# Peptides against a protein of PDB entry 4N78: the designs that were tried, part 105

Target 1, 186 residues: chain A of PDB entry 4N78
Amino acid sequence: HFQVICRLLGYQGIAVVMEELLKVVKSLLQGTILQYVKTLMEVMPKICRLPRHEYGSPGILEFFHHQLKDIVEYAELKTVCFQNLREVGNAILFCLLIEQSLSLEEVCDLLHAAPFQNILPRVHVKEGERLDAKMKRLESKYAPLHLVPLIERLGTPQQIAIAREGDLLTKERLCCGLSMFEVILT
Target 2, 155 residues: chain B of PDB entry 4N78
Amino acid sequence: MAELQMLLEEEIPGGRRALFDSYTNLERVADYCENNYIQSADKQRALEETKAYTTQSLASVAYLINTLANNVLQMLDIQASQLRRMESSINHISQTVDIHKEKVARREIGILTTNKNTSRTHKIIAPANLERPVRYIRKPIDYTILDDIGHGVKW

## One batch from the design tools (peptide; made by RFdiffusion4, then SolubleMPNN)

Design b2_p15_5_s3 (from b2_p15_5, 6 letters changed)
Fold by OpenDDE base, seed 1:
Structure b2_p15_5_s3 (fold): chain B 186 residues (1-186), chain C 155 residues (1-155), chain A 15 residues (1-15)
Amino acid sequence: as target 1 above (186 residues)
Amino acid sequence: as target 2 above (155 residues)
Amino acid sequence: DLVERAEELVREVLE
């Protein structure tokens, strides 16, 4: 599903969605969640000492239940606050999954474009074979597929410009060094 | 452009008119040949003249048709070339627009990105000394350490 | 020669 979403939205659509999600998250955090946290802090016992172990687990539990009675009975905490936290969590997860899916798509694009951009994979060298010789053969094999040089040789100035720009756009992908998720976490 | 215009406005219509006129002339020639044959005392001569006119007429019509056909073909070739050029132009524009859109999109999403801190995963240098798995001696949790922490009910 | 003659004939008819 996320792959399909990434394909459908593209960079622009993803950017818009991410921006809106960030706004929503910010709104939730600075609004309702903050208010609930403040309220919880106000009702939190200022001094909560650990009961003696002699009371046993039931006694200790009862002690804390009594001390936290106001918090436990705060119905809105369970319904509204936790729901908002879930929404935030879902938003974060959504962003993560979108980024991962986008990265996969970008990697696929890079891999598909590689033969046309003179990007050759490292070939497995069997024992006794020279890597350089294999790479040279591979380069020679794929040399006719190099799009930009081909267009530079045969194309019009406009075509050359477009090809170069296209090549650059193809090479420069987010997965190469950029993270959206890190921005979301900050 | 001038050539196409000339073909469309002058040569092809002119050729069509010429062909039409030729039709009318052929009818006249036919009538003439028929009358000449009937009236002529030398029918052999009249026949030869008719053959000559027929050959001439056929040649003329063939020429007119050929000329017209060639002009039409030329017109079509020019139009096809124009369409190809137009298509190429449209494609270039389209590609330019797409590239532009992509650049804009990338800028937009780029604002939402930061450089991946490739934290050099410190090679977890395996500590040379495999610390012998410290046998987790379950030290009984001495809960007495917590005895001083809390309001003990003095019994 | 035949083409030239044909052209001449065509010219004569057109004219």
Scores: peptide ipSAE 0.015, ipTM 0.704, DockQ to the pose 0.005; fails the geometry check
Fold by OpenDDE base, seed 5:
Structure b2_p15_5_s3 (fold): chain B 186 residues (1-186), chain C 155 residues (1-155), chain A 15 residues (1-15)
Amino acid sequence: as target 1 above (186 residues)
Amino acid sequence: as target 2 above (155 residues)
Amino acid sequence: DLVERAEELVREVLE
């Protein structure tokens, strides 16, 4: 699904969605969640000492349950605050998955474009074969596919410009060094 | 453009008119030949003259048709070339627009990105202890371990 | 004969 979304939206659509999600997240964090956190801080016991270990795990749990009873019983926390946190979480996950999907698409594009851009994979050399010879053969095989040089030789100035720009745009992908998710986390 | 216009407005219509006029002329020639044959004391000469006129007329018509056909073909070639040029122009514009849109889109999404902190590849400090290459002893896969998992017929 | 000559003439004109 995310892959399809990435394909359909493209960079622009993804950007718009991400921006809107960021706004939503910001709104949730600075608004409702912040308010609930403030409220929770107010109702939080000022002094909460660790009970003695002698009470055992059940006793300790009961102790904390009692200390936090007012918080636990705060109905709005469960219904509203947790829901908002879920929404934030979902937004984060959405962003992550979109970025991952986009990265996959970009990698695929790069791989598909590679033969046309004189980007050749390293060939596995079997024992006894010269890597250089194989690479040269491979280069020779794909040399006619080099788009930019081909267009530079045969194309109009406009075509050359377009080809160069296209080549640049193809090479410059987000997956090569950019992260959206890091921005979202920040 | 001037050539195409000349073909469309002058040469082709002119050729069509010429063919039409040729029809009228041929009719006159036919009438002449008929009358000449009837009136001539030397019918053989009249027949030869008629043959000559017929041949000339056919050649003339053929020439007119050929000229007209060539003009039409030339017109079509020019038009085809113009269409190709227009197509090329449209394609260039389209590509330019697409590139521009892509650049804009990339700028927009770029605002939402930061450089991946290439985590300094912590030098994988090779553990000082060169673990002796554990000789991969191919232990034969004992498939008997799977005998109990499958619906194998206990003999 | 006339047809052949006519064809030849047509060929000549086309040549």
Scores: peptide ipSAE 0.012, ipTM 0.709, DockQ to the pose 0.006
Fold by OpenDDE base, seed 2:
Structure b2_p15_5_s3 (fold): chain B 186 residues (1-186), chain C 155 residues (1-155), chain A 15 residues (1-15)
Amino acid sequence: as target 1 above (186 residues)
Amino acid sequence: as target 2 above (155 residues)
Amino acid sequence: DLVERAEELVREVLE
């Protein structure tokens, strides 16, 4: 599903969706969630001493349950605050999954374009073969596919300009060094 | 443009008219040849004259058809060339627009990105001292400590 | 003979 969304929206659509999601998350965090956190801080016991370990795990649990009873029984916390937190969580997950899906698409595009841009994979060298010789053979094999040099030789000035720009756009992808998710987490 | 216009407005219509006129003339020639053969005392001479007219007529028609066909082909070639030029122009514009749109989109999404900090895989320095999992020794809960806490009914 | 001559003339005109 996320791959389809990435293909459908493209860079423009993804940017718009991400911006809107960030706005929503910001609104939720600075609004409702912040208010609930403030309220919770006010209701939080000022002095919550750790019970003695001698009471055992059940006793300690009961102690904390009693100390936090007002918080646990706060109905709005369960219905509204947790829902908002789920929404924030879902938004974060959505952004992560979109970025991952986009990265996969970009990698695929880069791989498909590589033979046309003189980007050759590292070939596995069997024992006894010279890596350099194999790479040279590979380069010679794909040399006719180099699009920009081919167009520079045979194309019009306009075609050359378009080819160069297209080549640059093909090479420059987000997955090469940029992260959207890191921006979302900051 | 001038050549195409000349072909469309003058040469091709003119050629079509010439063929039509030729058809009419051929009918007259045929009638003449038939009458001449019937009325002539020298049938052999009349036949030779008919052969000459037939050959001339066929040559004339062939010439007219060839000229017209060549003009039509030339017209089509010019039109095809114009269409190809137009297609090339449209493609160029389309590609330019697409590149521009892509650049705009990339700028927009770029604002939402930061450089991947290749955080050097901090060697998870395995803490040298593997803190031995403190074996959770289940100390039996002595519930007698709670016997003094609460108004239990002393039976 | 007439047909052959006619064909030759047509060929000459088309060349």
Scores: peptide ipSAE 0.013, ipTM 0.704, DockQ to the pose 0.005
Fold by OpenDDE base, seed 3:
Structure b2_p15_5_s3 (fold): chain B 186 residues (1-186), chain C 155 residues (1-155), chain A 15 residues (1-15)
Amino acid sequence: as target 1 above (186 residues)
Amino acid sequence: as target 2 above (155 residues)
Amino acid sequence: DLVERAEELVREVLE
């Protein structure tokens, strides 16, 4: 699903969605969640000392239940605050999954473009074969597929310009060194 | 442009008119030949004359058709060439717009990105011996291996 | 000359 979303929205659509999600998250955090946190801080016991070990585990649990009774009984905390926290969590997960999906698509694009951009994988060398010779053969084999040089030789100046720009755009991807998720966490 | 205009406005219409006129002329020639054959005392001579007129008429019509056909073909070739040029221009504009849109999109998403702290991951020294990519033979996962593990219901 | 070409064309069509 996230891969399809990435393909459908593209960079621009993803950017818009991410910006809106950030606004929503900010609104939830600074609004409802902050208010509930403030309220919780007010109702928190000022002094919560560790009960004596002599009360045993059940007694200690009961002690803490009693101390936190007002918080546990706050019905709006469960229904509203926790729901908003879930929404924030879902938004974060959404952003993470979108970034991962986008990275996968970008990698696929890079791999598909590689033969046309003179980007060759390192080939396995059998015993007795020279890596350099194999690589040279491979380069020679794929040389006719190099798009930019081909267009530079056969194309119009306008076509050459477009090909160069397209080549650059194809090579430059977010997955090469950029992260959106880190910005979201910030 | 001048050649196409000449073909469309003068040569092709002119050729069509000529062909239409030839039809009328052929009818007159046919009538003449028929009357000449009926009235002539020398039927053989009249027949030979009719053959000559028929050959000439056929040759004339063939010439008119060929000329018209060539002009139409030439017109179509010129138009096809013009369309190809227009298509090329449109494609160029389309590509330029797409590139621009992509650049804008990348700027927008770029605002939402930060540089990955490339932890100096230790240079993964590619092992010198690149193990032969073991052809991943998809072995069917035998789930029966898990039958003896856990409190599962032994069926 | 035009007649000769026409005759050739007629021959081609008749053949």
Scores: peptide ipSAE 0.015, ipTM 0.704, DockQ to the pose 0.006

Design b2_p15_5_s4 (from b2_p15_5, 7 letters changed)
Fold by OpenDDE base, seed 2:
Structure b2_p15_5_s4 (fold): chain B 186 residues (1-186), chain C 155 residues (1-155), chain A 15 residues (1-15)
Amino acid sequence: as target 1 above (186 residues)
Amino acid sequence: as target 2 above (155 residues)
Amino acid sequence: DLVERAEELVREVME
């Protein structure tokens, strides 16, 4: 599903969706969640001493349950605050999954374009073969596919300009060094 | 443009008209040849004259058809060339627009990105001292401590 | 003979 969304929206659509999600998350965090956190801080016991370990795990649990009874019984916390937190969580997960899906698409595009841009994979060298010789053979094999040099030789000035720009756009992808998710987490 | 216009407005219509006129003339020639053969005392001479007219007529029609066909082909070639030029122009514009849109989109999404801190995989320096997992020694819960708490029925 | 001559004339005109 996320792959389809990435393909459908493209960079522009993804940017718009991400911006809107960030706005929503910001609104939730600075608004409702912040208010609930403030309220919870006010209701939080000022002095919550650790009970003696001698009471055992059940006794300690009961102690904390009693101390936090007002918080646990706060109905709005369960219905509204937790829902908002779920929404924030879902938004974060959505952003993560979109970025991952986009990265996969970009990698695929880069791989498909690589033979046309003189980007050759490292070939596995069997024992006894010279890596350099194999790479040279590979380069010679794909040399006719180099798009920009081909167009520079045979194309019009306009075609050359377009080819160069297209080549640059093909090479420069987000997955090469940029992260959207890191921005979302800051 | 001038050549195409000349072909469309003058040469091709003119050629079509010439063929039509030729058709009419051929009918007259045929009638003449038939009458001449019937009325002539020298049938052999009349036949030779008919052969000459037939050959001339065929050559004339062939010439007219060839000229017209060549003009039509030339017209089509010019039109095809114009269409190809137009297609090339449209493609160029389309590609330019697409590149521009892509650049704009990339700028927009770029604002939402930061450089991947290739955090050098800090070698998780395994803490030299593997803190021995403190074996959780289950101390048996002494429940006798609770014996004094509550109104238990002293049987 | 007439057909052959006609064909020759057509060929000459087409050249």
Scores: peptide ipSAE 0.013, ipTM 0.706, DockQ to the pose 0.005
Fold by OpenDDE base, seed 1:
Structure b2_p15_5_s4 (fold): chain B 186 residues (1-186), chain C 155 residues (1-155), chain A 15 residues (1-15)
Amino acid sequence: as target 1 above (186 residues)
Amino acid sequence: as target 2 above (155 residues)
Amino acid sequence: DLVERAEELVREVME
C-alpha cells in the first residue's frame, strides 16, 4: 500500500502529506497532549515515597492506587489523551513507512537507470580473474547504452540539455543521503 | 511554408483544373477524329492522324495525372514533416515542464529532509577478552535495602 | 508498334 501511495503521490504529493502530518502532530503535541500533561503534572503527588516492602505487593499496589487515584480516575486520559497519542504514533509510523517505501522506489529507479548512466555494479570475480579486465569488458558492453554521451553526440542542443538535466535528476535521489524521518523526530 | 502554400493554393488546384480541361478537350478531339475519318477520302491517313491524336492525348493526360499526383505526395510529405516537427516541439515542452515540476517537487520535499548522520558505527571492537559469561548469580534481591525508603507503619 | 510507342511516351512523360 505504501509503495502504491508513493508512486501515486510522487515527491510533491509526499511532501504535501508530510507537511500536513507534521502540522497535525505539532498541533496535537502542543495542544491537547500538552494540556493533559500539564494537568497530570498538577495532580501528580509531589511526594510519593516507596512504601515498605513489608506491605507486600498488594499493599504496595494499593498504596500507589491511592496516591494516583486522581490520575486513574481521570477518564479523559484514557479516551482523549491516549487517542491523541495514538494519532501521533500513527503519524510517525506513516512517515516512516512512506520514507522506507520511497527509498525502495528510488533505489529501484537508480538500479534501472544505472546501465544508462555508466554506473556498473561490482562484478563477482572468480579466483584467477582480473577484476579490471572484467570491468573493462562490462564497460565496453554497456558503453552504447550511455544515454547522455549518446545524445551529446547525436542530439540537438535542447535534447542535450534535457538529457543532462534528466540524468542529474535521476542520480540525485533522497535515498542517497537525505532523511525525512530524522526531521520528523526533531 | 511557401512551398506548401503554393501546392495547396496553386499547383494542386491548377492541376485539377488542367485535368478537367483535358477531359473536355479529349471529347473535342474524339469528335474531331470521328468527323475527320468520316469525311476524309483517305481513310488510312485519317486513321493515322487519329492514332497520333490518341497517343498525344494519352501522353498529356498521363503527364497531368503524374504531375498532380507528385504534387499531392509532396504536399503530404511536407505536412507530415510539419507534424513531426510540431510533435517534437510539444515533446520538448512537455519534458521541460516535467523537469521543472520535478525540480519544484524535489525542493519541496527537500525542505523536509536532513542529511543522514552516518554515524560511523564504531566498529564494535569485540573486546579481546571474552569476558567469561559472568554466571548470573541470581543474587536474591535483598529487598531490605528498600526498608528505609517508605513510611513504615510502626507497629 | 503504336502501343509500344504509346508506352514509351508514357514512360518518357512519367520520367
Scores: peptide ipSAE 0.006, ipTM 0.706, DockQ to the pose 0.005
Fold by OpenDDE base, seed 5:
Structure b2_p15_5_s4 (fold): chain B 186 residues (1-186), chain C 155 residues (1-155), chain A 15 residues (1-15)
Amino acid sequence: as target 1 above (186 residues)
Amino acid sequence: as target 2 above (155 residues)
Amino acid sequence: DLVERAEELVREVME
C-alpha cells in the first residue's frame, strides 16, 4: 500500500502529506497532549517513594496503583490522550513507512537508470578471471546505452540540456543521503 | 511555408485546372481528328496524324498527372515534416515542464529532509583474537531429523 | 505500336 501511495503521490504529494502530518502532530503535541501532561503533572504525587522490597511485586504494584489511582481513573486520559498519542504514533509510523517505500522506489529507479548512466555493478569474478577484463567487457557492452554522451553527440542543444538535467535528477535521490524521518523526529 | 503555400494555392489547383482543360482540349483534338479523317483524301496520312495527336495527348495527360501527383506528394511531405517539428517542439516543452515540476517537487520535499548523519562507521575494531578460521566441516545434513515432522509412513 | 510509343513518350516525359 505504501509503495502504491508513493508512486501515486510522487515527491510533491508526499511532501504535502508529510507537511500536513507534521502540522497535525504539532497540533496534537502542543495542544491536547501538552495540556494533559500538565494536568498529569499537577495531579502526580509530589512525593513518591519506592516502597520497601519486602512488599513484593504485588505489593509494590498495589502501592503504585494507589498512588496513581487518580491518574488511572482519569477517564479522559484513556479516551482522549491515549487516542491522540496513538494518532501521533500512527503518523510517525506512516512517515517511516512512506520514507522506506520511497527509498525502495528510488533505489529501483537508480538501478534501472544505472546502465544508462555508466554505473556498472561490480561483477563477481570467478577464480582465474581478471576483474578488469570483465569490467571492460561490461563497459563495452553498455557503452551504447550511455544516454548523455549519446545525446550530446546526436541531439539538439535543447535535448542535451534536458538529458543532462534528467541525468542529474536521476542521480540525485533522497535515499542517497537525505532523511525525512529524522526531521519528523526532531 | 512559402513552398507549401505555393503548392496548396497555386500548383495543385493549377494542375487540377490543367487536367480539366486538357479534357476539353482532347475533345477538340478528337473532333479535329475525326473531321480530318473524313475530309482527307489521304486517309492513311490522316490516320497517322491522329496517332500522333493521340500519343501527344496521352503524353501530355500523363505529364500533367505526374506533375500533379508529385506536387501532392511534396505537399504531404512538407506537411509531415511540419507535424514532426511541431511534435518535437511540444515534446520539448512538455519535458521542460516536467523537469521543472520535478525540481519544484524535490525542493518541497527537500525542505522536509536532513542529511543522514552518516554514523561514523565505528571502526569495527577487528577483535584482536584472530579467531582461527573454523574449518567449515560440511557435516552431512542428516535428513532423518525431518522424518518425524512429515506425514511419512512409518514402515 | 501506339501503346508502346505512348509508353515511351510517357517515360520520356517522366524523365
Scores: peptide ipSAE 0.012, ipTM 0.711, DockQ to the pose 0.006
Fold by OpenDDE base, seed 3:
Structure b2_p15_5_s4 (fold): chain B 186 residues (1-186), chain C 155 residues (1-155), chain A 15 residues (1-15)
Amino acid sequence: as target 1 above (186 residues)
Amino acid sequence: as target 2 above (155 residues)
Amino acid sequence: DLVERAEELVREVME
């Protein structure tokens, strides 16, 4: 699903969605969640000492239940605050999954473009064969597929310019060194 | 442009008119030949004259058709060339717009990105001994190994 | 060429 979303939205659509999600998250954090946190801080026991070990585990649990009774009984905390926290969590997960899906798509694009951009994988060398010779053969084999040099030789100046720009755009991807998720955490 | 205009406005219509006129003329020639054959005392001579007129008429029509056909073909070639040029221009504009849109999109998403802190991953010193890529022999996963694990129904 | 062929065809039909 996330892969399809990435394909449909593209860079621009993803950017818009991410920006809107960030706004929503910010609104939730600074609004409802902050208010509930403030309220919780006010009702928190000022002094919560560890009960004596002599009370045993059940007694200690009962002690903490009693100390936190006002918080546990705060019905709006469960229904509203926790729901908002879930929404924030879902937004974060959404952003993470979108970034991962986008990275996968970008890698696929890079792999598909590689033969046309003179990017060749390292080939396995059998015993007795020289890596350099194999690589040269491979380069020679794929040389006719190099798009930019081909267009530079056969194309118009306008076509050459477009090909160069397209080549650059194809090579430059977010997955090469950029992260969106880090911005979201920030 | 001048050649195409000449073909469309003068040569092709002119050729069509000529062909139409030739039809009328051929009918007249046919009538003449028929009447001449009926009225002539020398039927052999009349037949020879008819043959001559038929040959001439056929040749003239063939010439008119050939000329018209060539003009139409030439017109179509010129039009096809013009369309190809227009297509090329449109494609160029389309590509330029697409590239621009992509650049804008990348700027927008770029605002939402930070450089990955490439932790100085220790130079994975490629082990000098390139482990021979073990030919991944896809061993069929024998799922029977799991038959003895769990409360599954022993068949 | 077409005219010549047409003339030849007519000649062939008229022999």
Scores: peptide ipSAE 0.016, ipTM 0.707, DockQ to the pose 0.006

